# Peptides against a protein of PDB entry 6B4J: the designs that were tried, part 35

Target 1, 315 residues: chain A of PDB entry 6B4J
Amino acid sequence: DITMQWYQQLQDASMQCVLTFEGLTNSKDSQAKKIKMDLQKAATIPVSQISTIAGSKLKEIFDKIHSLLSGKPVQSGGRSVSVTLNPQGLDFVQYKLAEKFVKQGEEEVASHHEAAFPIAVVASGIWELHPRVGDLILAHLHKKCPYSVPFYPTFKEGMALEDYQRMLGYQVKDSKVEQQDNFLKRMSGMIRLYAAIIQLRWPYGNRQEIHPHGLNHGWRWLAQILNMEPLSDVTATLLFDFLEVCGNALMKQYQVQFWKMLILIKEDYFPRIEAITSSGQMGSFIRLKQFLEKCLQHKDIPVPKGFLTSSFWRS

## One batch from the design tools (peptide; made by RFdiffusion4, then SolubleMPNN)

Design b1_p12_3_s2 (from b1_p12_3, 7 letters changed)
Fold by OpenDDE base, seed 1:
Structure b1_p12_3_s2 (fold): chain B 315 residues (1-315), chain A 12 residues (1-12)
Amino acid sequence: as target 1 above (315 residues)
Amino acid sequence: SKVQELLEQMPE
């Protein structure tokens, strides 16, 4: 399976990255520990500062992240910080930055869906300039949300239940599995972030270049989902999240072909979702169904709430 | 499958 090969390659690259900077992370030296902490803060704090308030502030954040990744010194916590402070500094920063983007999907976007767009446009722009960060974003995303690949992890003989639950994306703490609503909320945030990334480009970059992970991956994701058996509650929830965020963009890009895909979802896939949906889980399916039927009826998919406009970039 | 056909017809 090509999709699973791609997944594994990204995971292997991510693991190799961790091994590459293990000297920095495992060092007992006080100076190395200080450098690690400074680099971690420099990589993650700007991402946490991303907001929907002003385009000018977003540009400043982008420039700071890009400067850091380019080996330039940046101010962080009142100190000058550079990836050149340690030979493993760049790898470490790329990994932590990518991890933080995915974490913002998991936390911020999960709670505030509109936050997907400013986070995604920065992530996309950084990905264009730093492809390795993009690969690491995918690796982190895929690990936390296998449905973003998409694939459904399978239980293997001899596997601990908790390990299987973690593979499915659940958090397990003190032998207690995460509640389904919290799980779906986090997965939704990550899928929404991904759906935003694949459609957005940094407006101040070289627009002549091809998007490093564009809408063709949105088509691929949908096609792969349709080739899989649905999971109760999960498939309906995440399919809705995906279509709400990037449906308009896919419609504009693929036009009639995308409408054919939506018809296929309605006619062939909805019955399969419904067949595995319990009465208590019907809410997610109903929401998806109503959304898609409305889109088909009106022959239009609305621009998602929070989509960045020209006025945002002038602020 | 119809889905496979759609995948193959993915516009460049």
Scores: peptide ipSAE 0.066, ipTM 0.820, DockQ to the pose 0.853
Fold by OpenDDE base, seed 2:
Structure b1_p12_3_s2 (fold): chain B 315 residues (1-315), chain A 12 residues (1-12)
Amino acid sequence: as target 1 above (315 residues)
Amino acid sequence: SKVQELLEQMPE
């Protein structure tokens, strides 16, 4: 399976990255610990500052992240911080930065769907300049949300139930599994972030270059989802999230071919979702239904709420 | 499958 091979390759690369900076993370030296903390803050704080408020502020954040990744010193916590402070500094920062982007999908986008766009445009722009960060974003995303690949993890003989639940993307703390609503909320945030990344380009970059992980991956994701049996509540929720965020972009890019796919979703796949939907899960099902019906009726997919406009970039 | 066909027909 090509999809699983790709998944595994990204996970292996991520694991190798962790091993590469293990010296920095496991050091007992006080200076190394200080450097680690400074680098971690420098990598993550700018991402947490991303907001929908002003394009100028977003540009400042982007420039700071790019400067850090480029080996330039940046101000963080009142100190000058550079990846050159440690031989493993760049690998560590790339990993932590990628992790933080996915975490913003998991937390911020999950709670505020419109936040997907400013986070995604920064992530896309950084990915364009720093491909390794992009690969690590995918690795983190795939690990936390296997549905972003997409694939459904299988229970293996001898596996603990908790480990299987974690593989499915659930958080398990003190032998208590996360509630389904919270799980779906986090998965939704990550899928929405991904759907935003694949369609957005940093406006101050070289727009003539091909998107490093563009809308063709949106088509791939949909095709793969349609080749899988629907999962109760999960498929309806995430398919809606994905289409709401990137459906308009896919429509504009692929036009008639995308409409054929949308019709296939409505006519062939949607009944399969319905067949596995319980009465308690009708909310997600109805939202997807209404969305598909509205899009097909109007022959249009709306621009998602929170999409960045020219006025945003002038602010 | 229809989906496989659509995937193969993905416009560049």
Scores: peptide ipSAE 0.058, ipTM 0.816, DockQ to the pose 0.764
Fold by OpenDDE base, seed 5:
Structure b1_p12_3_s2 (fold): chain B 315 residues (1-315), chain A 12 residues (1-12)
Amino acid sequence: as target 1 above (315 residues)
Amino acid sequence: SKVQELLEQMPE
């Protein structure tokens, strides 16, 4: 399966990256530990500062991240920090940066859906300039949210239940599995972030170039989802999240072909989702149904709330 | 499948 091969290749690349900077992360040297901490902060703090407030602030954050990845010194925590402080510094920063973008999907976007757009536009812009960061974003995303691939992990003989739960994307702490609502909330955040990334371009870059991971991957994702058996509550939830965020963009890009896909979802896929939906899960299903019915009725998919406008970039 | 056909027809 080509999709699974792609998944595995990204995971392998991510693992190799970790091995590459192992010397930095495992060092007992006080100076190395300091460098590691400084680099980690320099990579992650700017991402945490991303907000919906002003385009100018977002540009400053982008420039800082790009400078760091370019080997230039940046100010972090009152110190000058550079990836050149350690031979493994660049690999470490790329990995931690990518991880942090996905964490913002998992945490910030999960709690505030509108946050997807400013985070995604920075991620997309950085990905364009630093393809390795993009690959690592996918690797982290796929590992935490297999539904972003998409695939549904299967239980294998001899597998511990906790390991299977983790493969499905659940957090397991002290032998307690995460509650379903919290799980879905985190998955929703990551899917929404992904849906935003594939449609957004950094406005100050070379927009004539092809998006490194554009809307064609949105089409692919939908096609793969439709070819899979739906998973109870998960499919309805994440399909809604995805379409709410990038449905308008897909409609504009693929026009009639995208409408055919929406009709296929309504006519062929809805009954399959309904068949596995319990009475307690009808909320997610109904929300998806109502969304699609409204879109088909109005022959329009609304621009998602939080979409970045020209006024945002002028602020 | 219909979905596969749509995938193959994806505009560049």
Scores: peptide ipSAE 0.054, ipTM 0.810, DockQ to the pose 0.835
Fold by OpenDDE base, seed 4:
Structure b1_p12_3_s2 (fold): chain B 315 residues (1-315), chain A 12 residues (1-12)
Amino acid sequence: as target 1 above (315 residues)
Amino acid sequence: SKVQELLEQMPE
């Protein structure tokens, strides 16, 4: 399976990255520990500062992240910090930065869906300039949300139940599995972030270049989902999340072809989702159904709430 | 399958 090979390659690259900077992370030296903490803060704090408030602030954050990744010194916590402070500094920062982007999907976007767009446009712009960060974003995303690949992890012989639950994307702490609503909320946030990334370009970059992970991956994702048996509650939820965020962009890009896909979802895939939907899960299904019916009726998919406008970039 | 057709129709 080509999809699974791609998944595994990204995971292997991520694991190799971790191994590369183990010297920095496992060091008992006080100076190395200080450098690690400074680099971690420099990589993650700017991402946490991303907001929907002003385009100018977003540009400052982008420039700071790009400067850090470019080996330039940046101010963090009142200190000058550079990836050149340690031979493993760049690998560590790239990994932690990518991890933080995905974490913002998992936490911030999960709670505030509109936050997907400012986070995604920064992530996309950084990915364009730093492809390794993009690969690591995918690796982190795929590990936390296998539905972003997409695939549904299967139980393997001899596997512990908790390990299977973790593979499915559930958090398991102290032998307690995460509640379904919290799980879906986190998955939704990550899917929404992904759907935003694939459609957004940093406006101050070279827009003549091809998006490093563009809308063609949105088409791929949808096609792959349609080739899979639906999973109860999960498929309806995440398909809605995806289409709400990037449906308008896909419509604009693929026009008639995309409408054919939406018709296929309505006519062929909906019955399959319905067949596995319990009475207690009808909310997610109905939400998806209503969304598609409205889109098909009006022959339009609305621009998602929180989409960045030209006025945002002038602020 | 209709899905395979959609995959084949994926724009480059």
Scores: peptide ipSAE 0.058, ipTM 0.815, DockQ to the pose 0.798

Design b1_p12_3_s3 (from b1_p12_3, 7 letters changed)
Fold by OpenDDE base, seed 2:
Structure b1_p12_3_s3 (fold): chain B 315 residues (1-315), chain A 12 residues (1-12)
Amino acid sequence: as target 1 above (315 residues)
Amino acid sequence: SKVQELLKEMPE
């Protein structure tokens, strides 16, 4: 399976990255610990500052992240911080930065769907300049949300139930599994972030270059989802999230071919979702239904709420 | 499958 091979390659790369900077993370030296904390803050704080307020602020954040990744010193916590402070500094920062982007999908986008776009455009722009960060974003995303690949993890003989639940993307704390609504909320945030990344380009970059992980991956994702049996509540939720965020972009890019896919979703796949939907899961099902019906009726997919406009970039 | 056919028809 090509998809699973790709998944595994990214996970292996991520694991190798962790091993590479293990010296920094496991050091008992006080200076190394200080450097680690400074680098971690420098990598993550700018991402947490991303907001929908002003394009100028977003540019400042982007420039700071790019400077850090480029080996330039940046100000963080009142101190000058550089990845050159430790031989493993760059690998560590790339990993933590990628992790933070996915975490913003999991937390910020989950709670505020419109936040997907400013986070995604920064992530896309950084990915264009730093492809390793992009690979690590995918690795983190795939691990937290296997549905972003997409694949459904299988229970293996001898596996603990909690480990299986974690593989499915659930958080398990003190032997208590996360509530389904919270789980779906987090998965939604990550899928929405992904759907935004694949369609957005940093406006101050070289727009002539091909997107490092563009809309063709959106098509791939949809095709793969349609080749899988629907999962109760999950498929309806995430398919809606994905289409709401990137459906307009896919429509514009692939035109007639996209509409063929949308019709296929409505006519062939949607009934399969319905067949596995319980009365308690009708919310996600109805949202997807209404969305598909509206889009097909109007022959249009609306621009998603929160999409960045020219006025945003002038602010 | 229909999906595989659509995947093959994906414009570059």
Scores: peptide ipSAE 0.036, ipTM 0.762, DockQ to the pose 0.775
Fold by OpenDDE base, seed 1:
Structure b1_p12_3_s3 (fold): chain B 315 residues (1-315), chain A 12 residues (1-12)
Amino acid sequence: as target 1 above (315 residues)
Amino acid sequence: SKVQELLKEMPE
């Protein structure tokens, strides 16, 4: 399976990255610990500062992240910080930055769906300039949300239940599995972030270049989902999240072909979702149903709320 | 499958 090979390659690259900077992370030296902390803050704080308020502020954040990744010193916590402070500094920063983008998906976007767009446009722009960060974003995303690949982890003989639950994306703390609503909320945030990334380009970059992970991956994702048996509650939730965020972009890009896919979803795939939906899971099902019916009826998918406009970039 | 056909028709 090509999809699973791709997944595994990204996970292997991510694991190799961790091994590469283990000297920095495992060091007992006080100076190394200080450098690690400074680099971690420099990588993650700018991402946490991303907001929907002003395009100018977003540009400043982007420039700071790019400068850090380019080996230039940046101000963080009142100190000058550079990846050159340690031979493993760049690998560490790339990993932590990518991790933070995904965390913003599972936390910030999960709670505030509109936040997907400013986070995604920065992530996309950084990915364009720093492909390794993009690969690491995918690796982190895939690990936390296998449905973003998409694939469904399988229970293997001898596997602990908790390990299987974690593979499915659940958080397990003190032998207690995460509640389904919280799980779906986090998964939704990550899928929405991904759906935003694949459609957005940093406006101040070289737009002549091809998107490093563009809408063709959106088509691939949908096609792969349709080739899989639906999961109760999960499929209806995430399919809605994905289409709400990037459906308009897919419609504009693929036009008639996209509508054929949407019809296929409604006519062939949706009944399969219905067949596995319990009475307690009708919320996500109904939401997807209403969305599909509305889009097909109007022959239009609305621009998602929070989509960045020209006025945003002038602020 | 219909899905496979859609994949083949994916524009570059």
Scores: peptide ipSAE 0.036, ipTM 0.761, DockQ to the pose 0.819
Fold by OpenDDE base, seed 4:
Structure b1_p12_3_s3 (fold): chain B 315 residues (1-315), chain A 12 residues (1-12)
Amino acid sequence: as target 1 above (315 residues)
Amino acid sequence: SKVQELLKEMPE
């Protein structure tokens, strides 16, 4: 399976990255520990500062992240910090930065869906300039949300139940599995972030170049989902999340082909989702149904709430 | 399948 090979390659690259900077992370030297903490803060704090408030602030954050990744010193916590402070500094920062982007999907976007767009446009812009960060974003995303690949992990012989639950994306702490609503909320946030990334370009970059992970991956994702048996509650939820965020962009890009896909979802895939939907899960299904019916009726998909406008970039 | 047709129509 080509999809699974791609998944595994990204995971292997991520694991190799971790191994590369183990010297920094496992060091008992006080100076190395200080450098690690400074680099971690420099990589993650700017991402946490991303907001919907002003384009100018977003540009400052982008420039700071790019400077850090470019080996330039940046101010963090009142200190000058550079990846050159340690031979493993760049690998560590790239990994932590990518991890933080995905975490913002998992936490911030999960709670505030509109936050997907400013986070995504920064992530996309950084990915364009630093492809390794993009690969690591995918690796982190895929590990936390296998549905972003997409694939549904299967139980293997001899596997512990908790390990299977973790593979499915559930958090398991102290032998307690995460509640379904919280799980879906986190998955939704990550899917929404992904859907935003694939459609957005940093406006101050070279837009003549091809998006490093563009809307063609959105088409791929949809096609792959449709080739899979639906999963109860999960498929309806995430398909809605995805289409709400990037449906308008897909419509504009693929036109007639996109509408054919929506018709296929309505006519062929909905019955399959319905067949596995319990009475307690009808909310997610109905939400998706209503969304698609409205879109097909109006022959339009609305621009998602929180989409960045030209006025945002002038602020 | 209709899905396979959509996959073939995937823009490069």
Scores: peptide ipSAE 0.036, ipTM 0.761, DockQ to the pose 0.765
Fold by OpenDDE base, seed 3:
Structure b1_p12_3_s3 (fold): chain B 315 residues (1-315), chain A 12 residues (1-12)
Amino acid sequence: as target 1 above (315 residues)
Amino acid sequence: SKVQELLKEMPE
């Protein structure tokens, strides 16, 4: 399975990255610990500062992240910080930066769907300049949200239930599994972020280049989802999230082909979702239904709320 | 299947 090979390759690369900077992370030396913390803050704080307020501020954040990844010193916490402070600094920063982008999907986008776009455009722009960060974003995303691959983890013989739950993307704390609504909320955030990344290009880059992980991956994702049996509540929720965020972009890019896919979703796949939907899960089902019906009726998919406009970049 | 057809039409 090509998809699973791709998944495993990314996970292996991520694991190797962790091993590469193990010296930095496991060091008991006070100076190394300080450097680690400074680098971690320098990598993650700018991402947390991403907002929908002004394009100029977003550019400043982008430039800071890019500078850090380029080996230039940046100001963080009142100190000059550079990846050159430690031989493992760059690998560590790339890993932590990628982790933070996914975390913003998991937390910020989950709570505020419109936040997907400013986060995604920065992530996309950084990915264009730093492909390794992009691979690590995927690795983190896939691990936290296997549905972003997509694949459904299977229970293996001898596996602990908690481990299986974690593989499915659930948080398990003190032997208590996360509530389904919170789980879906986090998964939604990550899927929405992913859907935004694949369609957005940093406007100040070389847009003549091919998107490092573009809308073709959106098509792939949909095709893979449709080739899988739906999961109760999960499929309806995430399919809606994905289509709401990138449906307009896919429509514009693939036109008739996309409409064929949408019709297939409505006519062939949606009944399969319905068949596994319980009375308590009707909310996600109805939402997807209404979305599909409206889109097909109007022959249009609306631009998602929070989509970045020209006016945003002039602010 | 219709899905397989769509997969064949996957854009680059």
Scores: peptide ipSAE 0.037, ipTM 0.767, DockQ to the pose 0.735

Design b1_p12_3_s4 (from b1_p12_3, 5 letters changed)
Fold by OpenDDE base, seed 2:
Structure b1_p12_3_s4 (fold): chain B 315 residues (1-315), chain A 12 residues (1-12)
Amino acid sequence: as target 1 above (315 residues)
Amino acid sequence: SKVQKLLEEMPD
């Protein structure tokens, strides 16, 4: 399967990246440990500072991340930090940066859906300039949220239940599996972030270039989801999240073809979701239903809340 | 499948 091959390729690349900077991460040398900590902070703190407040601040954050990835020194924690401080510094920073973007989907976007857009536009812009960061974003995203691929991990003979739960994206701590609501919240955040990334371009980049992972991947994602049996609660939740965030963009890009897709979702796929939805899971189902019905009735998909406007970039 | 056809019809 081409999708699984792509998934595995990205995971292998991510694993190889980890092996590449293992010398830095496993070093017992005090200087190496200091460099590691400084690089980790330099890679992650700017991402955590992303907010919906001002476009100018977002530009400063972008420029700092780009400078770091370009081998330039940046100020972090009152110190000058550069990836050139260690031969494995760039690989480490790229990995940690990508990990942090996905973590912001998992945490910040999960709690504040509108945060998807400022995080995504920075991620997209960095991906355009640093393709390896983009591949690592996908690798981290796919590992934490297999539904972003999409695929459903299968239980293998001899596998521990906890390991299977982790493969499905659940957090398991002290032999306790994460509650379903928290799981879905995290998955929603990551899907929303992904849906935002594929539609957004950094406005200060070369807009003539093709998006490195654009809306065609949104179409692919929907098509793959529709080719899969729905999962209870998961499919209704994530399909809604995806369509709410990127449905307007897909509609504008693919027009009549996207409406055909939406009709197919409503007429063919939605009944399959309904058939597996229990009474306790009606919330996600009803939200998806109402969204689809409203979109089809109005022949329009609304611009998502939090979408970045021209006024944001002038602030 | 209808979905496969839609995948094949994906605009560039």
Scores: peptide ipSAE 0.044, ipTM 0.789, DockQ to the pose 0.780
Fold by OpenDDE base, seed 4:
Structure b1_p12_3_s4 (fold): chain B 315 residues (1-315), chain A 12 residues (1-12)
Amino acid sequence: as target 1 above (315 residues)
Amino acid sequence: SKVQKLLEEMPD
């Protein structure tokens, strides 16, 4: 399976990255520990500062992240920090930065869906300039949310139930599995972030270049989902999340072809989702159904709430 | 299948 090969390649690259900076992370030297902490803060704090407030602030954050990845010194915690402080500094920062972007999907976007857009546009712009960060974003995303690939992890012989639950994307702490609502909330946040990344370009970059992971991957994702058996509650939830965030962009890009896909979802795929939907899960299904019916009726998909306008970039 | 056709129609 080509999709699974791609998944595994990204996971392998992520694992190799971790191995590369183990010297920095496992060092008992006080100076190395200090450098590690400074680099970790420099990589993650700017991402946490991303907000919907002003385009100018977003540009400052982008410039800081790009400067750090470019080997330039940046101010963090009142100190000058550079990836050149340690031979493994760049690999460590790229990994932690990518991890933090996905974590913002998992936490911030999960709670505030509109936050997907400012986070995604920074991630997209950084990915364009630093492809390795993009690969690591995918690796982290795929590991936490296999539905972003998409694939459904299977239980293997001899596997512990908790390990299987983790593979499915559930958090398991102290032998307690995460509640379904919290799980779906986190998955929704990550899918929404992904759907935003594939459609957004950093406005101050070279727009003549092809998006490193653009809307063609949105088409791929939808096609792959439709080629899979639906999973109870999960498929209806995440398909809605995806279409709500990037449906308008896909419509504009692929026009008649995209409408054919939406008709296929309504006519062929919805009955399959309905067949596996319990009475307690009808909320997610109904939401998806109503969204699709409205879009098909009006021959339009609305621009998602929180989409960045020209006025945002002038602020 | 209809799905396979959509995959084949995937824009580059």
Scores: peptide ipSAE 0.047, ipTM 0.796, DockQ to the pose 0.756
Fold by OpenDDE base, seed 5:
Structure b1_p12_3_s4 (fold): chain B 315 residues (1-315), chain A 12 residues (1-12)
Amino acid sequence: as target 1 above (315 residues)
Amino acid sequence: SKVQKLLEEMPD
């Protein structure tokens, strides 16, 4: 399976990255600990500052992240911080930055769907300049949300239930599994972030270059989902999230071909989703159904709420 | 399958 091979390759690369900076993370030296903390803050704080308020502020955040990844000193916590402070500093920062982008999908986007776009445009722009960060974003995303690959993890003989739950993307704390609504909320945030990344380009970059992970991956994701048996509540929820965020972009890019995809979802895939949907889960199914029926009726998919306009970049 | 055809039609 090519999809699973790709998944595993990204996970292996991520694990190798962790091993590369292990000396920095495991050091007992006070100076090394200080450097680690400073680098971690420098990598993650700018991402947490991303907001929907102003394009100029977003540019400042982008420039700061790019400067850090380029080996330039940046101000963080009142101190000058550089990846050159430690031989493993760049690998560590790339990993932590990628992790933080995915975490913003998991937390911020999960709670505020419109936040997907400013986070995604920064992530896309950084990915264009720093491909390794992009690969690590995918690795973190895939690990936390296997549905972003997509695949559904299977229970294996001898596996602990908690480990299986974690593989499915659930948080398990003190032997208590996360509630389904919270789980779906986090998965939704990550899928929405992904759907935004694949369609957005940093406006101040070289737009002549091909998107490093563009809308063709959106087509791939949809096609793969349709080739899978639907999962109760999960498939309906995440398919809606994905289409609401990137459906307009896919429509514009693939036109008639994309409409064929939507018709296939309505005619062939909906009955399969319905067949596994319980009465308590009808909300997610009905939301997806109404969205697709409206899109097909109007022959249009609306621009998602929070989509960045030219006015945003002038602010 | 119809879906497989759509995968094959994925633009580069």
Scores: peptide ipSAE 0.047, ipTM 0.796, DockQ to the pose 0.794
Fold by OpenDDE base, seed 3:
Structure b1_p12_3_s4 (fold): chain B 315 residues (1-315), chain A 12 residues (1-12)
Amino acid sequence: as target 1 above (315 residues)
Amino acid sequence: SKVQKLLEEMPD
């Protein structure tokens, strides 16, 4: 399975990255610990500052992240910080930066769906300049949200239930599994972020280059989802999230082909979702149904709320 | 299948 090979390759690369900077992370030296913390803050704080407020502020954040990844010193916490402070600094920063982008999907986008777009455009722009960060974003995303691959983890003989729940993307704390609503909220945030990344290009980059992980991956994701048996509540929720965020972009890019896919979803896949949907889960199903019916009726998919306009970039 | 056809039509 090519999809699973790709998944495993990214996980292996991520694991290798962790091993590469193990010296920095496991050091007992006070200076190394300080450097680690400074680098971690320098990598993650700018991402947390991403907002929907102004394009100029977003550019400043982008430039700061890019400068850091380029080996230039940046100001963080009142100190000058550079990846050159440690031989493993760049690998560590790339890993932590990628982790933070996914975390913003998991937390910020989960709570505020419109936040997907400013986060995604920065992530896309950084990915274009720093491909390794992009691979690490995927690795983190896939690990936290296997549905972003997509694949459904299987229970293996001898596996603890908690480990299986974690593989499915659930948080398990003190032997208590996360509530389904919270789980779906986090998964939704990550899927929405991913759907935004694949369609957005940093406006100040070299637009002549192809998107490093573009809308073709959106098509791939949808096709793969449709080739899988639906999961109760999960499939309806995440399919809606994905289509709400990138449906307009996919429509514009693939036109008639994309409409054929939507018709396939409505006619062939929807009944399969319905068949596994309990009365208590009808909310997600109805939401997806209404969205698809509206899109097909109007022959249009709306631009998602929070989509970045030209006026945003002039602010 | 219709799904298989869509996979085959996957854009580059």
Scores: peptide ipSAE 0.048, ipTM 0.795, DockQ to the pose 0.728

